# Designs tried in a protein design run: peptides against a protein of PDB entry 3J47. Part 9

Target 1, 121 residues: chain A of PDB entry 3J47
Amino acid sequence: IRLTNQLKSLKGLQSKLKDVVEYLDKVINKELPINHTILGKLQDVFNLLPNLGTPDDDEIDVENHDRINISNNLQKALTVKTNDELMVIYISNLVRSIIAFDDLIENKIQNKKIQEQRVKD
Target 2, 26 residues: chain B of PDB entry 3J47
Amino acid sequence: NAQYHLLVKQGDGLLTKLQKYGAAVR

## One batch from the design tools (peptide; made by RFdiffusion4, then SolubleMPNN)

Design b1_p9_3_s4 (from b1_p9_3, 6 letters changed)
Fold by OpenDDE base, seed 1:
Structure b1_p9_3_s4 (fold): chain B 121 residues (1-121), chain C 26 residues (1-26), chain A 9 residues (1-9)
Amino acid sequence: as target 1 above (121 residues)
Amino acid sequence: as target 2 above (26 residues)
Amino acid sequence: DVVLENLAA
């Protein structure tokens, strides 16, 4: 039962994460309004990413414009992918925090029951 | 949109319930 | 579990 519930919860999380990715894709495609709170967190993640090689603008001759566009598209795609992965990690950490809080509450309830039993004895 | 907002709303609802429960246990 | 169930209800 516990393992099945954990697997079901994990599948539910995976489905929700997929829905978030699909939402972000729809937001990128301007099909849906942006959730500023989620974008703010994503933006914070992007700001924490080390500048993956902005080539110093000083030597790139005009003939490399297509290669720069491809590199920028690849960097953008990698940045988007990394952002999605970080969002998954964030949600996973949030879920872990909720579980830890539930366990803390259960421990407090058990401690209270033990104290009530000690007062009756 | 609706599913995402629903997910966020459900998450916020769960967090609020969790906070209320944490406050009731204190 | 019971707490989560009560929170989910």
Scores: peptide ipSAE 0.414, ipTM 0.863, DockQ to the pose 0.050
Fold by OpenDDE base, seed 4:
Order: sequence, then C-alpha cells, then structure tokens
Structure b1_p9_3_s4 (fold): chain B 121 residues (1-121), chain C 26 residues (1-26), chain A 9 residues (1-9)
Amino acid sequence: as target 1 above (121 residues)
Amino acid sequence: as target 2 above (26 residues)
Amino acid sequence: DVVLENLAA
C-alpha cells in the first residue's frame, strides 16, 4: 500500500511536470497565449527553488556566459544529487518488497505443508 | 546515467525472477 | 533466506 501510493504520487508528479514543459514549449513557439496566472505560479515555484547560480547582487562583473555555465552546472549537480537520492529510495523500497514477498512465499509453503499433512492423516 | 540504468535493469531482473517464483509456488 | 538465495543465483 505505502509503496504503491509513493509510486502513484511520483508518476503523478512526473506527468504534471511533463505537462508544464509541454505548455512552456507551446508558449515559446507562440502556439498558445501566455497565461499570466500560470506564469505567476511557475515564478513562485522558481522562487522556492534555491537560487541556482544567481550570483549575489554584489558581483556585477561576471560575464553573462559564465553565469549561464555556473547555473547549468549547479542545476546539473542538483539533478544528479536528486537522482541519487531517488535511486537509494527506490532500491530500499525494492528490497522491502522482496523481503515481504519472501515472507509471503514462506507462509504459502508452510500452509501447503500443513494441508499435505492433514490429507495424510 | 549508465550506472543508474544498470541498477534499474538489475532491479527489474530481480522483480521478474520474483514474479516467476511467485507463479511457481501458486 | 533459501528463496532469496535461489533468487539471487
């Protein structure tokens, strides 16, 4: 139950994220008008993210190209870290599922042995 | 990326073996 | 344990 709910929630989040990307691509391609309410909510999400390589306002002199590279590197590093964390959670849940299945199989084997013994008596 | 895909593939292999074993015990 | 060993082999 808990694992299934976590997988369902993760799939739901992935679907929602894909829908947001598809919407943004359509807006960039001018296929859809800009919805200010959606943009406002998206800005709120970005503001809740740690500032991925906005240098503090005090370093005005870093060329725009280096800022983009630093931001991309930090985003990549956070993505890798998140993937590693999700991987650990996935493996932990997989191991728990295997253990639970092993216990279920052992219970079935025991029940079968009890039934075979009752038929011989 | 490659290590992640390898780990997922190993996990899927274990799940498949587990399903076969569960079907054989039924 | 035995099932896990057979599954891991």
Scores: peptide ipSAE 0.429, ipTM 0.877, DockQ to the pose 0.087
Fold by OpenDDE base, seed 3:
Structure b1_p9_3_s4 (fold): chain B 121 residues (1-121), chain C 26 residues (1-26), chain A 9 residues (1-9)
Amino acid sequence: as target 1 above (121 residues)
Amino acid sequence: as target 2 above (26 residues)
Amino acid sequence: DVVLENLAA
């Protein structure tokens, strides 16, 4: 039940993210006017994202292009880390479900043997 | 990526075997 | 840690 709900929530988030990307592409292509309310909410989401583009305040005059590349590398690294953590959680829950199912099967086999013995007596 | 997909495939294979085992014990 | 916590939960 918990894993199914998490998977459903992740699928819902993925669908919403796809809708946001499709909307942004339409805005970039000038097919839709810029909705300031949607942009404000997107800005709030980006402001809540860890500042992947602040290198520690050591005044390295890295040209804006190198700062963007470093920010993209940090964002990619955090995305990979998050994906790895979610994978570990998924595998752990899977293994736990397997163990619980194996114990349930063993208990059912034992109960069936006890019933067969009682019918034979 | 390739190792991740391999782990997912192995997990799915184990789940399928467990489902078959549970159906056979029922 | 995360694996152990998920196994314990």
Scores: peptide ipSAE 0.493, ipTM 0.888, DockQ to the pose 0.032; fails the geometry check
Fold by OpenDDE base, seed 2:
Structure b1_p9_3_s4 (fold): chain B 121 residues (1-121), chain C 26 residues (1-26), chain A 9 residues (1-9)
Amino acid sequence: as target 1 above (121 residues)
Amino acid sequence: as target 2 above (26 residues)
Amino acid sequence: DVVLENLAA
């Protein structure tokens, strides 16, 4: 239940993020007028995101392109790490469900054997 | 990707075996 | 570690 809800929430978030990207693309292409309220809310969301790839303030000389690439690599690494962790949790829950079902089957077999013995007596 | 698909396939295989076992016990 | 903790929980 909890993991299914987390996966559903993540899928919902992914869908919403896709809708936001599609909206931003339409705004960039001048297909839709700029909605300042939506942009303000998006800016607030981005400001709440952890600073993905502030290298320590000491090297001002990294070209803006390299900073974007480093930030993208860190974001990708964090995304992969999060995906791997969620996968492990998913597999663990799957294994627990399998074990619980195996125990249920074994209990059913034992109950059947006990009933067959009682009919023979 | 390949490892993920392998793990999913193994999980599906286990679930299928478990379903067959559950059906045989019923 | 996380796998083992998730299996034990």
Scores: peptide ipSAE 0.510, ipTM 0.889, DockQ to the pose 0.032; fails the geometry check

Design b1_p9_4_s1 (from b1_p9_4, 6 letters changed)
Fold by OpenDDE base, seed 2:
Structure b1_p9_4_s1 (fold): chain B 121 residues (1-121), chain C 26 residues (1-26), chain A 9 residues (1-9)
Amino acid sequence: as target 1 above (121 residues)
Amino acid sequence: as target 2 above (26 residues)
Amino acid sequence: NDLLQQLLK
């Protein structure tokens, strides 16, 4: 139940993110007028994202292009880390399901043996 | 990527063995 | 247990 809800929520988030990207592409291509209300909400979402671009306070005048590359690398590293964590959780739940199924099967075999003994007596 | 696909393939193999075992005990 | 060990091999 909990994993299915998490997967459903993640699929819903992925769909919404795709719709946002498609909307932004249409706005960039001038196919749609800029909706300032949608753009404001997107800016609020980006402002709520952790600052993936604070290297500690060493005054390196790295041109805006290199700061964008560093922020993209940290965002990519966080995405990989999140994927690895989700994978570990997925496998752990798979193993728990396998163990619970083995125990259920063993209990079923024992119950059949007990019933067969009671029919022979 | 390759390690992830290997791990998913091992998980699918375990699920298939588990399904066969569940069918044999039925 | 023994069948789980065989499943994990």
Scores: peptide ipSAE 0.364, ipTM 0.865, DockQ to the pose 0.000
Fold by OpenDDE base, seed 3:
Structure b1_p9_4_s1 (fold): chain B 121 residues (1-121), chain C 26 residues (1-26), chain A 9 residues (1-9)
Amino acid sequence: as target 1 above (121 residues)
Amino acid sequence: as target 2 above (26 residues)
Amino acid sequence: NDLLQQLLK
């Protein structure tokens, strides 16, 4: 139940995120009017993301372009880190499931051998 | 990188065992 | 079967 619900929730989130990207692309291309309510909610989500480019308040005079590049690099690094963490969790759960299935198969083989011995007696 | 490849290789080894045992139980 | 169903649940 828990793993299936997590996978279903993750697939639902992935689909919803794809729909948001497709919507944003249509808005950028001026194919759809900007919905200020959706944009406000997306802005709230981006504001709840750890500010992926707080320059230490002491760096006066880096061009706005270098701050954007540093922010994008930190965003990329955190996205990669999150992807690596999720991958480790996924592999760990897969390995645990494989071990549990191996034990189940071994138990089934042993039970089959016991039944075959009882039919020969 | 090296630990990741080792973990993947161990997972593939377990998956291969699982396939062999799944075939032996049929 | 039951353990696999418990894992899939």
Scores: peptide ipSAE 0.359, ipTM 0.864, DockQ to the pose 0.000; fails the geometry check
Fold by OpenDDE base, seed 1:
Structure b1_p9_4_s1 (fold): chain B 121 residues (1-121), chain C 26 residues (1-26), chain A 9 residues (1-9)
Amino acid sequence: as target 1 above (121 residues)
Amino acid sequence: as target 2 above (26 residues)
Amino acid sequence: NDLLQQLLK
């Protein structure tokens, strides 16, 4: 039950993230007007993500094109790291749910054996 | 990517075995 | 325990 609910919630989040990406692609392609309210909420989500782009205040003249590529690489690396951490948490919860289910089943089998023995005595 | 898909596939295999076990004890 | 070990194989 708990694990199936977490998997359902994660699938729901994945679907919503896909809908956001598809919306952003349509806005980039000029198929839809920029909705400032959606953009503001996305900015709030990005601001709640641990700072994906404080340039530490070291003045080094690297052309603005390389800064965008470095920011994209850092954002990608942080997205991959977050995905790997979520995966480890998912597996850990899966294993805990399997162990708890095995213990519940073993307890049910032992209780049934004790009841069958008490009916024979 | 490939390790993620392998690990999800292993998790789905374990979930399927767990469902069979839960049905056999019912 | 034995059935859990069979599930983990």
Scores: peptide ipSAE 0.351, ipTM 0.862, DockQ to the pose 0.000
Fold by OpenDDE base, seed 5:
Structure b1_p9_4_s1 (fold): chain B 121 residues (1-121), chain C 26 residues (1-26), chain A 9 residues (1-9)
Amino acid sequence: as target 1 above (121 residues)
Amino acid sequence: as target 2 above (26 residues)
Amino acid sequence: NDLLQQLLK
């Protein structure tokens, strides 16, 4: 039962990872805004990942220690991979915020110049 | 890790430049 | 645009 749940969770993580990559590509291409619901679901998967890697100490046959270490290393590698993806999302959002702020500032400068011209006439 | 910190530092640098510019336009 | 180019420099 545990292996089937781990495989299902891994497939779910892989699907979410693919959805995040596809979302990132749409973000990079300026086609869509951030979906906070996807981010929340990724965080939920991450909060579940440690729980998937900790077998209760009472079920650890000594022969499974190597398998547990491999599973923990794989989960850590997946956690790093998704942290890198979340980072790319974060930077993409930062860049969008910078662009939106630049446009807002430029609009403010233009409005100020128009007001200064109207006071001088 | 090092590339992450470099990228974050570059983002913070851009944000700081943006804040300074926003203050100069205010 | 000019500002964005200055921020990217």
Scores: peptide ipSAE 0.346, ipTM 0.866, DockQ to the pose 0.000

Design b1_p9_4_s3 (from b1_p9_4, 6 letters changed)
Fold by OpenDDE base, seed 2:
Structure b1_p9_4_s3 (fold): chain B 121 residues (1-121), chain C 26 residues (1-26), chain A 9 residues (1-9)
Amino acid sequence: as target 1 above (121 residues)
Amino acid sequence: as target 2 above (26 residues)
Amino acid sequence: NTLLQQLLS
């Protein structure tokens, strides 16, 4: 139950993120007018994201290019972490399905043996 | 990435074996 | 159990 709910929530988040990216691409390509309300909400979401590109306040003099690379590295690290978490959830669900299937098969074999014995008596 | 794809492929192979086994026990 | 072991091998 808990792992299935986490997987469902993560799939839902992935779908929503894909929809946001697709929307932004359409806006960048001028296929859709900029919806200022959606853009404002998106800005609010980005502002609520932990600042994935500020190293702690000790050196203000890193050129804008290095800050973009650090932000990209942290985004990449979060993506890798998310993929690893998804993998663990997938394997855990697979193993649970295998165990449940093995138990079902063993129960069927036992039931068949009991029926065969009852027909011989 | 490569390890992830390998693990998924192994999981799919195991699921296929499990399906064959379940069909043989029916 | 034995059958699961054969499936995992």
Scores: peptide ipSAE 0.369, ipTM 0.858, DockQ to the pose 0.000; fails the geometry check
Fold by OpenDDE base, seed 1:
Structure b1_p9_4_s3 (fold): chain B 121 residues (1-121), chain C 26 residues (1-26), chain A 9 residues (1-9)
Amino acid sequence: as target 1 above (121 residues)
Amino acid sequence: as target 2 above (26 residues)
Amino acid sequence: NTLLQQLLS
């Protein structure tokens, strides 16, 4: 019973993780708008991942040392990948905000020039 | 970490220039 | 565009 519940919980986690990856892929492909609230929650989850990979100091069997190193390397690789993805999202949003603001400024300058011409005629 | 901080600093510098420009066009 | 180019230079 306990092992079956752990397997069910792990399958549920795997399904949720797949849904998150699919969501991130849709955001990268510009199919969905970037939701900062979802990204903040993902950051919180990833900040907790390094704490999930510390075995409690009391069961260091020598055969686990290679598995622990592989797990730590995988967690580090996932953390780096996520940091890079978040960085790309941040830059993309910054650039979009800058372009939108430039277009707003240009439109304001044009409207001011048109108004000044109409007052001179 | 260092590359991330450098990139954020560059973005903040660009945003500051854009804000100054938007204020001058106002 | 020209103005953004001046900000980026």
Scores: peptide ipSAE 0.341, ipTM 0.849, DockQ to the pose 0.000
Fold by OpenDDE base, seed 3:
Formats: sequence, C-alpha cells, structure tokens
Structure b1_p9_4_s3 (fold): chain B 121 residues (1-121), chain C 26 residues (1-26), chain A 9 residues (1-9)
Amino acid sequence: as target 1 above (121 residues)
Amino acid sequence: as target 2 above (26 residues)
Amino acid sequence: NTLLQQLLS
C-alpha cells in the first residue's frame, strides 16, 4: 500500500510536470495565450524553490557570472538528490516485489509437494 | 555510491534466487 | 496473487 501509493503519486507528478513543460513550450511558441492563473501558481512554485537562477534583478553588476554558476550547481545538486531519492524508492519497491514473489513460489512448491503426497497415499 | 552498489548486488542476488525457484516450480 | 497484492498494497 504505502510504497505503491508513493510510486503512483510520483508517476502522477512526473506526468503533471511533463504536461506543464509541454504547456510552457506552447506558450513560449505563442501557440496558446498565457493563462494568468496557471502563471501565478507556477510563480508561487518558483518562489518556494530556493533561487534556481533568477538573478535578483537589483544587482546588475559583473559578479553575476559566479552567482549563476553557484545557482546552476545548486539546481544540479537538487536534481541529483531528487534522482537518487527516486532511485532508492524504486529499488526498495523492486526488492519488496522480489521477496513477495519468492514467498509465493515457496508456497506453490509446498502446495505441489502436499498434492504429490496425497496422490501417493 | 558504495551503499547503492551493495543494494543493487543484493537485489540481483534475490532476482537470481527467484529465477531458480521459478524454474523449479515449472 | 493475494500475498503479492498485500505487499504491493
């Protein structure tokens, strides 16, 4: 239950993120009008994310190249951390499925042995 | 890295056991 | 199938 719900929620989040990227690409290409309600919610999400490379518009001075590199490093570190967490969840679910299948096979072997004994008696 | 590789090896060992048991139940 | 469903559930 709990891990399958997490994997389903994660797949649902991945699908929704893909839909958001596809929507943003259509808006950038001027194929769709900007929906202010969707844009406001996306802006709230970006404001809750630790600065993923919005230069604070108030320091237009030449030090911005090192701050952009630090912000790109933070974004990369967060992406790697997220990928590692997802991988751990995936492997944990795989291992649990393997253990459950091993127990099912053992139960099937035991049931087959019991049937073979009943046919010999 | 090392803990990840250990976890993958443990999963591969379980998968190999499962394949052997699946073949014995056929 | 029930035991696998209980573990996946």
Scores: peptide ipSAE 0.383, ipTM 0.862, DockQ to the pose 0.000; fails the geometry check
Fold by OpenDDE base, seed 5:
Structure b1_p9_4_s3 (fold): chain B 121 residues (1-121), chain C 26 residues (1-26), chain A 9 residues (1-9)
Amino acid sequence: as target 1 above (121 residues)
Amino acid sequence: as target 2 above (26 residues)
Amino acid sequence: NTLLQQLLS
């Protein structure tokens, strides 16, 4: 039962990760704004990751030590991968914020120039 | 890790430049 | 655009 749940969670994470990558590709291509629902779902996966790597102390027979190390390595690899994706999301949001702010600044400069011209006329 | 920190630092640098420019246009 | 170009340069 535990292994099947881990595999299902891993497949779910992999699917979400693929969806995030596909979303990021659309973001890079300037096609869509970041959907907070994807971020929320990713956070839910992150909240489940610690639960996948914490052995309940009550079932650690010595034979499970290798499985725990493999699970921890997998969790670490998944955490790194998800961190990389979150970073791409963060940078994408940052770039969008920069573009939006640049447009606002440019609009403000143009409005100021128009106002200065109207005062001179 | 190092590439991550570099990317964050570059992003923060861009944000700082943008903030300075926004302040100069105020 | 000019500002963004200056930020990216």
Scores: peptide ipSAE 0.362, ipTM 0.860, DockQ to the pose 0.000

Design b1_p9_4_s4 (from b1_p9_4, 6 letters changed)
Fold by OpenDDE base, seed 5:
Structure b1_p9_4_s4 (fold): chain B 121 residues (1-121), chain C 26 residues (1-26), chain A 9 residues (1-9)
Amino acid sequence: as target 1 above (121 residues)
Amino acid sequence: as target 2 above (26 residues)
Amino acid sequence: QELLDQLLK
């Protein structure tokens, strides 16, 4: 039962990771805004990951120690991979926010120039 | 780690430039 | 655009 749940969670993480990559590609291409629900679900998966990789010390048969180390290394590698993806999302948002702020500033400058012309006429 | 910090630092640099520009346009 | 190009430089 535990291995089947871990495999299901891993497949779910892999699917979400693929959805995040596809979403990032759409964000990079300026096609879509951030879905905060995807980020929340990724954070939830991350908060559950430590709990999936630490069997209670009471269930550690000494023969499974190498398998647990491999599982923890894989979990750490997956955590790093998804942290890198969250970082790419964060930067993509930062860039989008910068562009939106640039457009806002340019609109403000144009409005100010129009007002200054109307006061001189 | 190092690439992450470099990329975050570059983002912070852009944000700081943007804030300075927004203050100059005010 | 020009401002964005200045921020990217």
Scores: peptide ipSAE 0.368, ipTM 0.872, DockQ to the pose 0.000
Fold by OpenDDE base, seed 1:
Structure b1_p9_4_s4 (fold): chain B 121 residues (1-121), chain C 26 residues (1-26), chain A 9 residues (1-9)
Amino acid sequence: as target 1 above (121 residues)
Amino acid sequence: as target 2 above (26 residues)
Amino acid sequence: QELLDQLLK
């Protein structure tokens, strides 16, 4: 029962990570707006990652040293991947904000030109 | 780390150019 | 558009 639940939780985490990657790809491709709720949850997961590799100091079985190194390397790789994903989201949001601001400025210029024409008539 | 700081610095440069442009259009 | 391209250069 415990091992089956851990495997189910790990599969659920893997599925959720895949959904995040797929969402990120759609955000990069400009197909979807950024969901701030997904970003907040991903940050919360990142803040919990430092705790995923501290065995509580009470069972250092010497056979776990190689498994601990592999798990720490996997956790570090997952942390790097998550950081790269967050960075891509941040840059994508920045670029979208820049484009939206340029469009706002262009709209302001056009509105000013229209108002100047109406004062000359 | 270095690539992250470079990307953040490029983003800040773009924001600064955007702010200058928004001020010139006022 | 041209002004965005100038901002991106």
Scores: peptide ipSAE 0.348, ipTM 0.868, DockQ to the pose 0.000
Fold by OpenDDE base, seed 3:
Structure b1_p9_4_s4 (fold): chain B 121 residues (1-121), chain C 26 residues (1-26), chain A 9 residues (1-9)
Amino acid sequence: as target 1 above (121 residues)
Amino acid sequence: as target 2 above (26 residues)
Amino acid sequence: QELLDQLLK
């Protein structure tokens, strides 16, 4: 039950994320008018993403291009890290579910053998 | 990417075998 | 890593 709900929620999130990407592509291509309310909420989501480029401290007039590239690289690195962490959690939950089910099956086989023995006596 | 998809496929294959085995023991 | 080891115990 809990795992099925998590999988359903993740599939729902994936579908919504795909719809957002498709919407953004249509807005970039000027096929749809920019909805400022949706853009504001997306901007709030991106601002709630850890600001992946707080320049801690005072150094150097390096062109706005290099700061954008560093921020994009850090954002990509944290997206990869988050994906790897989610993958590890998924695999760990899968392995735990396999072990718990193997134990349940073994217990059922043993209980069935005990019942078959009691019917022969 | 390729190793990730392979690992997911192996996990899904194990889960399917597990479901079949659980149904056969029921 | 530590969370994986806690899940495998």
Scores: peptide ipSAE 0.424, ipTM 0.877, DockQ to the pose 0.000
Fold by OpenDDE base, seed 4:
Structure b1_p9_4_s4 (fold): chain B 121 residues (1-121), chain C 26 residues (1-26), chain A 9 residues (1-9)
Amino acid sequence: as target 1 above (121 residues)
Amino acid sequence: as target 2 above (26 residues)
Amino acid sequence: QELLDQLLK
């Protein structure tokens, strides 16, 4: 039950993330008008992400293109790290649930064997 | 990305084996 | 145990 609910929640999150990406691609391709309310909510999600590279407040000068690429690379690296951590937690929970299910099934087989033996005696 | 998809696919395979086993013991 | 090993292989 608990693992099935976690897997369902993760699949639901994956579907929602796919819908967001598909929406962003349609907006980039100018197939849909920019919805400012969706963009505002997306900005709120990005603002809740830990500040992935404020260098200390001491260098105001010149090159807006490389800083955006470095911030995107750091964000990508932390997204990959978070995905790897979540993956390890997912595997660990999967293995625990498999063990608990194996024990439950073995107990059920033993109980059935005991009942079949009692009906033959 | 590719390693994550491979691992999710392995996890889905294990879950399917587990479901088949749970149905065979019923 | 043996079944778990068959599931993990």
Scores: peptide ipSAE 0.368, ipTM 0.868, DockQ to the pose 0.000

Design b1_p9_5_s1
Fold by OpenDDE base, seed 5:
Structure b1_p9_5_s1 (fold): chain B 121 residues (1-121), chain C 26 residues (1-26), chain A 9 residues (1-9)
Amino acid sequence: as target 1 above (121 residues)
Amino acid sequence: as target 2 above (26 residues)
Amino acid sequence: NLLEELKKL
């Protein structure tokens, strides 16, 4: 049961990670806004990963200690990878916000120039 | 970690400059 | 251009 759940979670994580990468590519290309629902579901999977890696205290065979350490190292590596992806998302959002604010400022400057011309005429 | 903090700091610096410009255009 | 105005500040 445990191995099947880990494999299912890994496949689900891999699929979500692919969706996040594809989403990031669309964000970089300015094609779509952030899907906060995908991000939330990704965070939920990450919050559940520690719980999927902890055996109930009753399943700690001494032979499983190496498997637990490997699982924790894999979880840590996956967490780092997702933090890097979340970082790229954050930067992409920041850049988008900067561009949107630039456009807003430019529109304000143009509107101000038009008003100043109309007051002089 | 260090690269992340550097990148966040650069982003915050750009945002602060942008806010100053937006205030000067006001 | 915002980038040019940001260089003047």
Scores: peptide ipSAE 0.320, ipTM 0.861, DockQ to the pose 0.016
Fold by OpenDDE base, seed 3:
Structure b1_p9_5_s1 (fold): chain B 121 residues (1-121), chain C 26 residues (1-26), chain A 9 residues (1-9)
Amino acid sequence: as target 1 above (121 residues)
Amino acid sequence: as target 2 above (26 residues)
Amino acid sequence: NLLEELKKL
């Protein structure tokens, strides 16, 4: 139940994120008028994302190109970290499910042996 | 990347075997 | 053991 709900929520988030990308592409291509309310909410979401490359306010002299590279490196590092964390959670849940299933199967085998013994007596 | 895909593939193979065993014990 | 039964399938 919990894992199925998490997977359903993640699929729903992925679908919504795809719809947002398709909307932004249409706005960039001038196929749709810019909705300032949607853009404001998207900007709020991007502002709530950990600042994917604030150079400390003391690096006034790095060319805009180096700031973009540092930002991309931090974004990549955070994406890798998030992927590794999700992988650890996935493997931990898999191992827990295997252990719980082994115990369930062993209990079922024991119960079957007890029933077979009771039919022979 | 390659180690991640290998780990996922091994996990999926193990889940499939586990499902077959659970069906055979039923 | 689960591992040995999984090898037989």
Scores: peptide ipSAE 0.313, ipTM 0.856, DockQ to the pose 0.013
Fold by OpenDDE base, seed 2:
Structure b1_p9_5_s1 (fold): chain B 121 residues (1-121), chain C 26 residues (1-26), chain A 9 residues (1-9)
Amino acid sequence: as target 1 above (121 residues)
Amino acid sequence: as target 2 above (26 residues)
Amino acid sequence: NLLEELKKL
């Protein structure tokens, strides 16, 4: 139940992010007028994202292009880390399900043996 | 990438063995 | 033992 709900929520978020990207592409291509209310809400979402690039305070003079690349690298590293953590959780839940199924099988075998003994007595 | 696919493939192999075992105990 | 039965299949 919990994993299925998390996967459903993540798929819902992915769909919404795709719809936002498609909307932004249409606005960039001048197919749709710029909606300032949507743009403001997107800016608020980006401002709530952790600053994926605090350059340590000592190099204010690196061109804006290199700062964007460093920020993208940290965002990518956080995405990879999150994917690895989710993978470990997935495998741990799979292993737990396998153990629980083994215990169920063992209990079924024991119950069959007990029933066969009771039919022979 | 390759390690992830290997790990998923090992998990699928284990799940298949578990399904066979559950069918044999039935 | 699950591991031993899984080796027999």
Scores: peptide ipSAE 0.315, ipTM 0.850, DockQ to the pose 0.013
Fold by OpenDDE base, seed 1:
Structure b1_p9_5_s1 (fold): chain B 121 residues (1-121), chain C 26 residues (1-26), chain A 9 residues (1-9)
Amino acid sequence: as target 1 above (121 residues)
Amino acid sequence: as target 2 above (26 residues)
Amino acid sequence: NLLEELKKL
């Protein structure tokens, strides 16, 4: 029962992480608008990740030192990957904002030209 | 870290140019 | 063209 519940919880976490990755991929691919609330919650989850690699100070078995180093390397790799994903999302949003502002400026220039033509007629 | 700061700095530079352009079109 | 106007700034 306890092991089956742990496996079910781990599978549930894996499914949820997959859904987050799929959502981020859809946002990168411009298929979905950016939800800043989801990104903020994701950042909060990753800011809590540094605490997942501190063994409570009570059993440093020498065989755990290599597993702790591997776990810390995996956690660091996951943190780097997430930072890169967030950076790509940030840059993508910045570029979209710039394009939208350019289109707004061009529309304003065209509207001004049309108004200047109507005053000459 | 260094690449992140470089990309943010490039983005800020582009936003500053865009703000100047938007002000010149007013 | 945005790129041309940004070059004039």
Scores: peptide ipSAE 0.298, ipTM 0.847, DockQ to the pose 0.015; fails the geometry check

